# Peptides against a protein of PDB entry 6DSZ, part 108

Target 1, 361 residues: chain A of PDB entry 6DSZ
Amino acid sequence: NYVVTAQKPTAVNGCVTGHFTSAEDLNLLIAKNTRLEIYVVTAEGLRPVKEVGMYGKIAVMELFRPKGESKDLLFILTAKYNACILEYKQSGESIDIITRAHGNVQDRIGRPSETGIIGIIDPECRMIGLRLYDGLFKVIPLDRDNKELKAFNIRLEELHVIDVKFLYGCQAPTICFVYQDPQGRHVKTYEVSLREKEFNKGPWKQENVEAEASMVIAVPEPFGGAIIIGQESITYHNGDKYLAIAPPIIKQSTIVCHNRVDPNGSRYLLGDMEGRLFMLLLEKEEQMDGTVTLKDLRVELLGETSIAECLTYLDNGVVFVGSRLGDSQLVKLNVDSNEQGSYVVAMETFTNLGPIVDMCV

## One batch from the design tools (peptide; made by RFdiffusion4, then SolubleMPNN)

Design b2_p15_1_s1 (from b2_p15_1, 6 letters changed)
Fold by OpenDDE base, seed 2:
Formats: sequence, structure tokens, C-alpha cells
Structure b2_p15_1_s1 (fold): chain B 361 residues (1-361), chain A 15 residues (1-15)
Amino acid sequence: as target 1 above (361 residues)
Amino acid sequence: SLETVDELAKKLLEE
């Protein structure tokens, strides 16, 4: 009886940073297929706290803090459309991951989107949005007392959504999305009415964006709005201001992931298909009335890492590079470049053994 | 702390 010791998954599918174990602890959460790994970020590195087996492949993993919660909760959606909200509880040495709410959000009718599952959370924690099927936007209202996650669908006229986010600073929950039609790719916004279960007209739209526009970044206040990342261009729009850059360096490889560094959205990390790590910088202009506006966008090459599936800034210039295709890394950002002009130094490398080939022997 | 990133960003913006 060869006990095939099922190798633990090593390929990273997602990562998030927040305060999950406590209000004070900085955590790194890593999704590896059906496994969730929870770490505390320390000055000495990553301290493992708990590993959790999930009832399916993790497709969405997002931290959020509802009003009145002292620490972050974790939303997980599996590839089989099982949704849950998880809470970390510790009592002495006993650690429990508690399911606060759960539900299955699968529809009986719908075409699964070719671009996969997208899950987003409203910054004010009013709802979760899911793009699971073409022509549908699923909403899960966030209600404190509800142990059962109930969802409803809103029809989306735009059948080919590429990416979608909730915007910041909106009175009503507002989505911003890139979509494709026969005329090209476009950006549109919708307000989401929980009461009427419909879309209202959003604050702005941008028709005929770059043909390869692939990602939306929602920008926090004071800037607000969104960044749209393409193959050749990076654009900012907030309804009042539009700004576009086309740095030649991003044309060499497709940007595939991003992470916000600053709470105010002044800086982002970008990773491309060649493992290049960039910083996107939002230059501020302070007006005489104390309002902050975007002056310019800058993109700077920091260095090279493993090909990132996901990026997350931790603390003190340390970044976790979650890789599906290569080894995941902890990297340090330095103020001064090395002899090769790189600002990135690998601190730790986590070997990726590749996909578990179920060799049925 | 964002200190390292702040210093890095300042340098990158001055270049």
C-alpha cells in the first residue's frame, strides 16, 4: 500500500494582506488551490499560524472589515460557487476558523464567463459583487445577522466584462468595469441599487479605451476614480479628470497583477508576464482649497521577480510575490539600486513543485 | 512602515 503522500499544493492562486488574526497583527493569507495558509508578518519574517483546508479550489479571497468589526473578515468563493465569510478566533492556544456565513451562489442557467470568476467587495461593505456568468452581475448583500449568504442577479447588458471593481467614495455602491463589444473595449460605471435590485447610471464612462485594456484598479480617496491598465497604456479617470500615459517599458510584457501599497492609493505594485516588478506612482497636486488632484502618473521598473499571479505589500518595503508558474518569493524593496539597477532583493524563496499530477498508478 | 517605499518613491520621482 503505497500511501501516496498527497503533496501539499505549492502553486499560489491568490494572496491578501490585512488584520485577520487580530486588529494589531499584520497577516499574509495565501491561497494554494484548496488550502488557505495564514501567517503573521513579523520583523523576522513570516510566522505560520494556521493552515485551513477548503471544500474546493479557492477562486476568490478578499479581506473586508464591516462597520463595528474590530478585525477583518475573510470572504472566500470556491470554483464550485460555495461562498463563505470566515472569522479568526483564538482562545489561548486554541485557534478556530469560524464560518460566520455561507451559501452556494451557483445559477442553474448561465454561461460561465471565459475570463473566469471575479469577486469584489464594496469598500463600505454594503455588498459583495460577483461576475460568474456572462450578462449577469450577482450581488450578495452584507447583513450582520445573516448566517445564510443570499444572492440575487442583476442583468448586465455588457456581455463580455473583462474586469470589474467597486469604486471608492460613492454614495451608492458603484461598479467600474472594462467590457468588450464589436466596436472595441470600453469602460463604464453603474450604481447598484440594493432596494430596487437594478443598475442605475454611474457617474462616468469612457468609450474606446485601449483594445487590450485588461485591469481596473479602484483608487481610494482623495483621488477616487479608477486606473485602467492595458498593454500599451495606463489611464486614470474619476469623472472630472482623465489622464493617460503610454510608457514604452510596459509594451514589452503584459501586466497581469497589481497591489495597492498606500492606503490613499498613491502607489501600486505591478507585475508582468516576464516577472518584472514596477511601481505605479500617482503624483499629487494640492490645490489652494486643500483638495488633492492627480498631477501625473509615473511607472518605474523596480526589478525582476518570479512571475507573479498575485502581489501584496507587507511592511517595511517587503513584498510577497505569489507565483503559480514559478517559486513564490519574499522580496525587499531598497531605496538604492544594486549594480544591475535593481531595487529588488529576494529574501526568501518558496519552491513550487508544480501541479499535483494525480498519477493514478 | 512605508518609510522605505517613501524614500524609494522620492528617489524615483526625482530621476
Scores: peptide ipSAE 0.522, ipTM 0.933, DockQ to the pose 0.871
Fold by OpenDDE base, seed 1:
Structure b2_p15_1_s1 (fold): chain B 361 residues (1-361), chain A 15 residues (1-15)
Amino acid sequence: as target 1 above (361 residues)
Amino acid sequence: SLETVDELAKKLLEE
């Protein structure tokens, strides 16, 4: 009887940083298939706090802080459409992960989207949005007293959504998305009415974006708006201002992940399919009236890492590189480049034993 | 802190 000790999954398929254990602690949360690993980020490195088994592969993992909460809550959606909101509670040495709310959000009717599951949270914590099926946007209202995650669908006219985010600074919850139709790829916005359970016209749209536009980044205030990342171009739009760059360096490999460094959205990390790490910089211009506007966009190559599935900035120039295809890494950003011109130094490497192909025998 | 990133970004923007 070979007790095949089920090898723990090592491939990372998601990571987030926030204040989950307390208001003061900085946490790194790592999704490894059905496992959630919770760490505290310290000056000495990652301190493990708890490992949680989930009932299915984690497809979405997002931290959010509702009004009046002292720390972040965790939203998880599994590949089997089980949704939950988790809270960390500690009483002395006793650590509990409490389910605040749960639900199954699977529809009986719908074509699963080819680009997979997208889950997003409104920055004001009014709702969760889910793109699970073509032509449908699922909404989960966030109510503090509701232990059951109830969802409803809004029909999307746009059948082929590539990526979607909630915008910042909107009176009503507003989504921004890239979609494809027979004429090409476009960006559109919709306001989401919780009361009427419908879309209203959003503040802006941009028709005929780059053909390979693949990612939307919602930019916080004071800039607002969104960044659209393509294969050849990076564009900013906020309804009033449009700016596009086409740096030759991004044409070499497709950007596949991003992470915001600054709370104000001034800098982002970008990872491509070759494991190159970039910084996207938003240059500010202060107007005479005290308003801040976007002056320019810059993309700078920092160095090379494992091929990132997800990136998250921790603290003090330390970045976690979550990899599905290679070893995950803690890397440090340096002010000075090394002899090879790299600003990136690997601090720790976490061996990836590859996808456990569940050989269904 | 963002100090390292601020210094790095400053250097990158000056190049």
Scores: peptide ipSAE 0.537, ipTM 0.937, DockQ to the pose 0.873
Fold by OpenDDE base, seed 5:
Order: C-alpha cells, then structure tokens, then sequence
Structure b2_p15_1_s1 (fold): chain B 361 residues (1-361), chain A 15 residues (1-15)
C-alpha cells in the first residue's frame, strides 16, 4: 500500500493582497488549485496564518470591503461554479474561516466561454459580475444579510467577451469589456440595472481597438475610465479622453497579467509571457482648476522574473510573483539598477513541483 | 509604503 502522499499543489493560479485577517494586517492570499493559503505580510517576510481546502479548483478569488465592514471579505468561485463569501475570524489562538454566504451559480443551459471564468466585483460592492457562459452576464447582488448567494442572468449581445471589469466612479454599476465580432475587437460599456435586471447604455464605447486587445484595467478616480492592453498598444479611455501608446518593447511578448500599485491607479505592474516585469505609469497633469487629467502613459522595463500568472504589490517595493509555469517569487524593486540594468531582485523562491500526475499504476 | 516605488518611478520618468 504505497500511500502516495498527495503532494500539495505548488502552481499558483491566483493571488490577491488586502486586509483579510484584520483591518491592520496586510495579507497575501494565494490560490493553488483547490488550496487557499493565507499569509500576513511582515517586515521579516511572509508569515503563514491558515490554509484552506476548497471543494474545487479556485477560478476566481477577489477581496472586497462592503460598506460598514472593518476588514475585507473574500469572494471565491470554483471551476464547478460554487460561490462563497468568506470571512476571517480569530478568537485568541482559534482561527476560523467563516462562510457568510454560499451558492451554486451554474446554469443548466449555456456554452462555457473559451476564455474561461471571469469574476469581478463592483468597486462600491453593489454586485458581483460573472462571465461564465457566452452571451450571458451573471449578477450576484451583494446583500449583507443574505446567506444564500442568488444570481440572475442578463443577456449579453456580445457573444465573445475577452475581458470585463467594473468601472470606478459610476452612479450605477458599470462594466467595461473587450469583445470580438466579425469586424474585430471593440470596447463597450454597459450600466447594470439591479432593479430591471437589464443592461442600460454605458457612458462610452471604442470600436475597432487593436486586434489582440486582451485585458481591461479599470482605473480608479481621479482618472477613471479604463486601460486596454493589447499586443502592440496600450490605450486609455474615460469617455472624455483617449490616449494610446505603442511602445516597441511590448511587442516582443504578450502581456498576460497586471496589478495596480497605487490606490489612485497611477502605476501598474505588467507581466509578460517571457517573465519580463514592467511598470505602467500614468503621468498626471494638474489643471488650473485643480482637476487631475492624464497627460501621458509610459511603460518601463523593470527586469525579469518567473512567468507570472498573477502579480501583486505587497509593501516596500516587494512584489509577489505567482507563477503557474515556474517558481513563484518574492521580488524587491530597487531604485537603482544592477549591472544588467535590472531593478528587480529575487528575495525568495517557491519551488513549483509541477502538476501531480496521479499515475495510477 | 510606496516610497521605494515613488523613487523608482521618479527615476524612470527622468530617463
């Protein structure tokens, strides 16, 4: 009887930073297939707090803070469409992960989207949006007292959604998405009416974006709007202002992940398929009336890391590089480049043992 | 803290 000790999954498929254990603690949460790892970020490094087994592969993992919560809650969606909202509770040395709400959001009818599951949370915590199936946008209203996650579908005319986010600073929850049709790729916005359970016309659209536009980044106020990342270009649009750059350096490899560094959305980390780490910089222009507008976009190469599946800025220039294909890393950003021109130094490496092939022999 | 990132970003923008 070879007890094959099932090796714990090591490939990272998601990471998020926030205040989950307390209002004061900075946490790193790492998704490794069915496993959730919770760390406290300290000056000495990552302190493990809890590991949680999930009843399926984690497909979505997002922190959010509803109005009147002292700390972040965790939304998880599994690949089997089990949704839950989790809360961390500690009483002395006793640590519990409490399910505040749960539900299964699977539809009996629908084509699962080829680009996989997308889950997003409204910045004002009014709803969760899910793109699970082509031609459908699922909405989970967020209600504090609801232990059962109920969802409804809104029909989406755009069948091939590439990426979707909720925008910031909108009176109603507003989505921005890249979609593909026979004419190419486009960006569109919709307001989501919870009352009527329908889409209303959004504030703006951008037809005929770059053919390989793949990611939407919602930009916080004061800028607002969205960044659209393609293979050759990065564009910004907020309804009033449009800006595009085409830095040659991004053509070398596809950008596959991003993370916001600043709460105001002035800087982002970008990772590509070659493990290159970039900083995207939003240059500000202060108007005479005190309004802040976007002056320019810049992309700067910081250095090389493991190929990131996900990135998250922690603190003090430390970044967690979650890798599915390679070893995950803690890296430090330095002000001064090394002899190779890199601003990135690996601090810690977490060995990825690859997929456990259960060869039942 | 964003201090390191602020200093880094400043340097990168001056280049």
Amino acid sequence: as target 1 above (361 residues)
Amino acid sequence: SLETVDELAKKLLEE
Scores: peptide ipSAE 0.531, ipTM 0.935, DockQ to the pose 0.874
Fold by OpenDDE base, seed 3:
Structure b2_p15_1_s1 (fold): chain B 361 residues (1-361), chain A 15 residues (1-15)
Amino acid sequence: as target 1 above (361 residues)
Amino acid sequence: SLETVDELAKKLLEE
């Protein structure tokens, strides 16, 4: 009886950091195909807490904290459109992952988008937004008492959405997205009305952005607005201020992932297809009225890592580099560069054995 | 702590 211990997936598809196990614990959550790994971040490294099997490949994994929750909840969407909200509960040594809500959000009609599944959560936890199909934006209202995730669709006039995020500091839930039409790529905003189940005009738009604009980063207050990442340029817009940089160093390889380092949105990590790790820095300017505005954007090369599918800042200059194509890493950011000019040192490497072919046994 | 990142960012901005 060869118990073929089915090799666990090692390729990372997503990672998030937050307070999932408790209000005090810092957690790293790693999605590896159908598996969710939960760690506590300690001074000694990653302590494994729980591993959870999901009924499908994890396509979206986001932590969020509704008003009145003491710790983060986890939203997961699978590639088969199964949505759930998970809660961690511990009673003594007994650890349970509880499904707070679930639902299938698949539509019978719609073309799956070529850029894949996008799932986003409103920073004020009013709704979840899903771009699953071309010309549709799916909304899941977040209601505390509802164990069943109900969704509705709003029609998008923009058929080819590249990326979408919820903005911060908006009275109504507001999305910002990059889309492509015959004239090029553009950025637009919409307010989402839960009551009317429609889009209202958003606060701003930016027509004719860079042709290869691929990512939207929602910037927290006090800056607000969004950063648009392209192949050649990085732009900021908040409705009142526009700023663009075109650092030559980013032209060498496409930026494919990002992570916010701090709550104020002044610093981000960027990873490209060559495994280069950058820091994006937002320089602030304090106005006479006490408002904070963006003065400048800077991009600095930190060093090289495995090709990141996802990045997440942990603590004390430690970054988790989740890789699908290579080995995942824990890396340390240093204040001083090494002899090679790198600010990045690998602390731990997690061997990627490649995609597990689901041998249906 | 963001101390390391703060120090790193400061250094990078001074270059």
Scores: peptide ipSAE 0.533, ipTM 0.935, DockQ to the pose 0.867

Design b2_p15_1_s2 (from b2_p15_1, 6 letters changed)
Fold by OpenDDE base, seed 4:
Structure b2_p15_1_s2 (fold): chain B 361 residues (1-361), chain A 15 residues (1-15)
Amino acid sequence: as target 1 above (361 residues)
Amino acid sequence: SLEEVDKLAEKLLEK
């Protein structure tokens, strides 16, 4: 009886950076199938703090900080629609991951979306939004006193949502999403009414975006709005300003992940299917009245990494490249390029042992 | 710190 010690998952399917263990600690959280790994980011590298087994494959992992919390909470949704909000508690040497709230958000009716599970959190922590099924948007109101995550559905007229985010700087929670219809792909916004449990008209829409528009990035203030990433183009819209670029370099491979580098959303990392790492830069124009507007978008090739499933900027130009297909990496962004024109240097590599081929004996 | 990224971004924008 060879107890095949179930090898720990090594393929990364999600990562997030924030302040989960304390207000002061910078954490890297890594999702590896059913496993959550929690690290503290230090000058010396990643310090492991705790590993947590989840009751299913992690499909969504997001940090958020409700008003009056000193540190971030963690929202997790599993592929089996188990939702939880986790809190890190440390009392001396005792470390506990506390479930503050939980619930199952599965519906008995609905077609699971082909683009998979999308989970998003309102930047003001008013709600969690879930796109689980075509034609439905699930809302979990965030209430501090609720140990049970209660959800309701709002009907979404757009049946084929590609990606969705909550926008920043909105009086009411507002989603921005790319959807497909027979006429192509479009961007639309809706306000979410918690009171009426319905959508209201959002601030803007953009019809007939690029046919392969696949990702929405919500941009923080002062810019606001959203970035739409396609195969051939990157566009920005905030209801007033529209800007589009079509850098030839992005046509070579599909961008598959992104991460905001800084809190103001002026810079993003982009990863493509070839493991190319880009920086997307939002060039600002300061108006005479002190208002900041978007002047231009720039995309610059930084270098090559493992094919990223997820990216997260840590600190001091260090980026975690979470890979499902290859080895995950810590990489350093350098100010000066090497002889090959790369700004990326691998600092650490985390071996991906691949899928355990269950040799059914 | 964003210092390294700021410097990188500045150089990239100068191209």
Scores: peptide ipSAE 0.601, ipTM 0.953, DockQ to the pose 0.853
Fold by OpenDDE base, seed 1:
Structure b2_p15_1_s2 (fold): chain B 361 residues (1-361), chain A 15 residues (1-15)
Amino acid sequence: as target 1 above (361 residues)
Amino acid sequence: SLEEVDKLAEKLLEK
């Protein structure tokens, strides 16, 4: 029996950047099916630190920093609904990935959503939200002393949620989501009460958005609010201000992923199904009272990469392009375009050997 | 740093 050492997965399902190993280190974390790869971002490139095997395909991977933590923690949810919160610990040369909390969040009742698993974390680290099943929003309260991830469900009247995020700058945890009903697609907000385990009315809604609105981006302060990305349009709404653009260039291919560049949410990377990389820019207007408002939205084509499943800005204009269908890449954003008008240069390519088709013969 | 991205963004906004 030749134990063919099963080839390690090479297709990227998710990536995230943050400070996981220390407060000072910049990390890139890559999800490849059941494997988590942890890198330190250096001036010389990616330094591998650790690989971790998970007990299932990674479906959600998010970094978050609870109040009083010096570094980020990692939330992982698997496709089999195993949830964990991981911490990096180093003692000299010994590196341990510690499970702070874990739990299974599977429900016995519910229709699994066709758009897959969505996991989100409140920016103030009050809760984790999960859209696993149609008509249910699962909440995991974040408590430091709780080693067991306990969850409860809130009934969601909107049965067909397309995407959902927590908003920034809200007194109570507030979700913003795109949903579809017989009348079209809409955006709605709800406040989440941990005490009452119910939804309260959110600050705003927008009925009859673009028919193909597919993504919500929560925008940090000072802008606040959300960006809604469609096939033909990109819209901003914060309850007080609405702005929409319809750049012809985005109609050519569907935008499928995004990543925030700036901590203040002034710039985003967008990737489409053709491997085009865009920058979304939020132009600021300073008011006489010192408030910052959104003046305009712009979308600019940067260049072409592998088809991104996920994008993450690292540092110094370097972007990791995580690809499921092609080779993942480290790319450099240049200030000056090349002869072809591209601002993107590939620095490193990571070969994707494709799905191991288990030919069950 | 965001310095390179800032310079890139400035150039993109000038188009």
Scores: peptide ipSAE 0.604, ipTM 0.953, DockQ to the pose 0.888
Fold by OpenDDE base, seed 2:
Structure b2_p15_1_s2 (fold): chain B 361 residues (1-361), chain A 15 residues (1-15)
Amino acid sequence: as target 1 above (361 residues)
Amino acid sequence: SLEEVDKLAEKLLEK
């Protein structure tokens, strides 16, 4: 019996930043296949707090703070459709990860979407949305008293959803999504009625977006709306304002991940398939009535990193670059560029040993 | 803090 000590997974497939261990602590959470790593972000670097084995490959990992919680809760969905909401508890030196709620959200009937699992949380914590199967949007209502995660499906007429997010500043939970039909790619919005378990007409739509539009970013207030990222263009829409840019620099490689830097959604990090790191900037225009509108969009190259599967801004210009294909990194954003014009300096590198090839002997 | 990022963003927007 060769106990092959299975090497711990090193490839990162998700990361998130928030206040999970306490209201005051800044945490980095890293998903490595079935393993969750929890760190506290300090001035000295990442302090490891806990490692958690999950009952399957982590497919979705999102922090959220329901009304009246002092710290963030963690939603996890596995590739086997096991959902849980986790809470961190510490009592002296004893650290426990508590399951607040759990459930299996697998359907007996449905075609698993080729673009994989998408999980999103309403900014007001009213529901979780899941795109698991073509032509279905699964809703998990967030109820504090329920330890069992119950879900229902709403039929989606748009069979080929590329990406989906909840919008900010909506009276009812509202999704914005990119979908493909025989005529091309389009953006649409729906309001989600928990009461009627149906979609209502959303505030806006944009037909015939870029053919390679692949990502939706929900923009917080005061701007609201969404950013749509393609191969050649970046567009903004909020129902009243439309703005598009086509910076030549993004045509060289496909943008594959993003992360919001500012709580107000003024700046984002973008990573492409070549490991280039960009900043997307939303320029503000203050109106005479005190309203803030989007004046312009700008994209600036910061430098090069490992190819990001996920990005998360930590603090003080430090970014975690989670890589599946290469080494993960902590990088520093500098105010001044180096001699090569890069604003990025690697602080720490985490060796990726690659996939555990099950050597079938 | 976003102070360093703010300074970086200001410099990027001046280009």
Scores: peptide ipSAE 0.603, ipTM 0.954, DockQ to the pose 0.887
Fold by OpenDDE base, seed 3:
Structure b2_p15_1_s2 (fold): chain B 361 residues (1-361), chain A 15 residues (1-15)
Amino acid sequence: as target 1 above (361 residues)
Amino acid sequence: SLEEVDKLAEKLLEK
């Protein structure tokens, strides 16, 4: 009996940082195809806690903390449309991953979107939003007592959604999305009514954004609004203020991932298709009335890494670079550049052995 | 801590 130890997947397709194991622990969660790896971030590096096999390829992985939860819960959606909410429980040395809720969110009718599965969580944990199919936005209401994830669809007039996020600081759950029509790409907002199961008009829209606008970043308060990342430009809009930059350096390669560094959304990491790591900085201006407004946007090249599929800031200037195409890395951001002008130093490299061909033997 | 990132960001903004 050759126990062919099935090689574990090494290509990273998602990562998230939060407080999953406890309120105090900082965790790194890594999605590798059907596997979830859970680490505790320590001063010495990553401490493995548990690996979990999922029933399908992880397509969405998001941490969220509903009101009254002491630690984060994990939402997972698989490529086969199995949704679950997971909780970490430890009793002494016994570690369990508990399914708080689950459901299949597949529709019988719909065209799967060409840009893939998008899953987002309202910052106030009122709902989960899913863009699975063209012309549909699926809503999963977050209800504490419901072990069954029930979903409903709202029709989108915009058939070609590129990216979507929930905005911060909205009385009602509000989505912001980039979409394409025959006239180009645009940004629009909708309020989501759980009661009426419909969209209401959102607070703002921006028609005719950059043709290659590909990502939406929801910006926390006090700034609010969203950042739209294109191939040539980065724009900010919050309904009252619009700002755009077109740094030449971003034209060299397409930005493909981002991660927020700090809770206030003043800084983001950006990764491109060449493995360049950037910092996006939001410069604040404090008004006489105590309101904080965005003064400017800046993009600065930090250095080079593996080509990121996902990025996550950990702590103390350490960043996890999750790579699908190359080796994943822990990198340190340094205050001073090296002789090559890089602010990035690789601390640890995780070998990517490539796609495991599931030879079903 | 964000201290190192804060220092980095400050230096980057001075450029």
Scores: peptide ipSAE 0.603, ipTM 0.954, DockQ to the pose 0.883

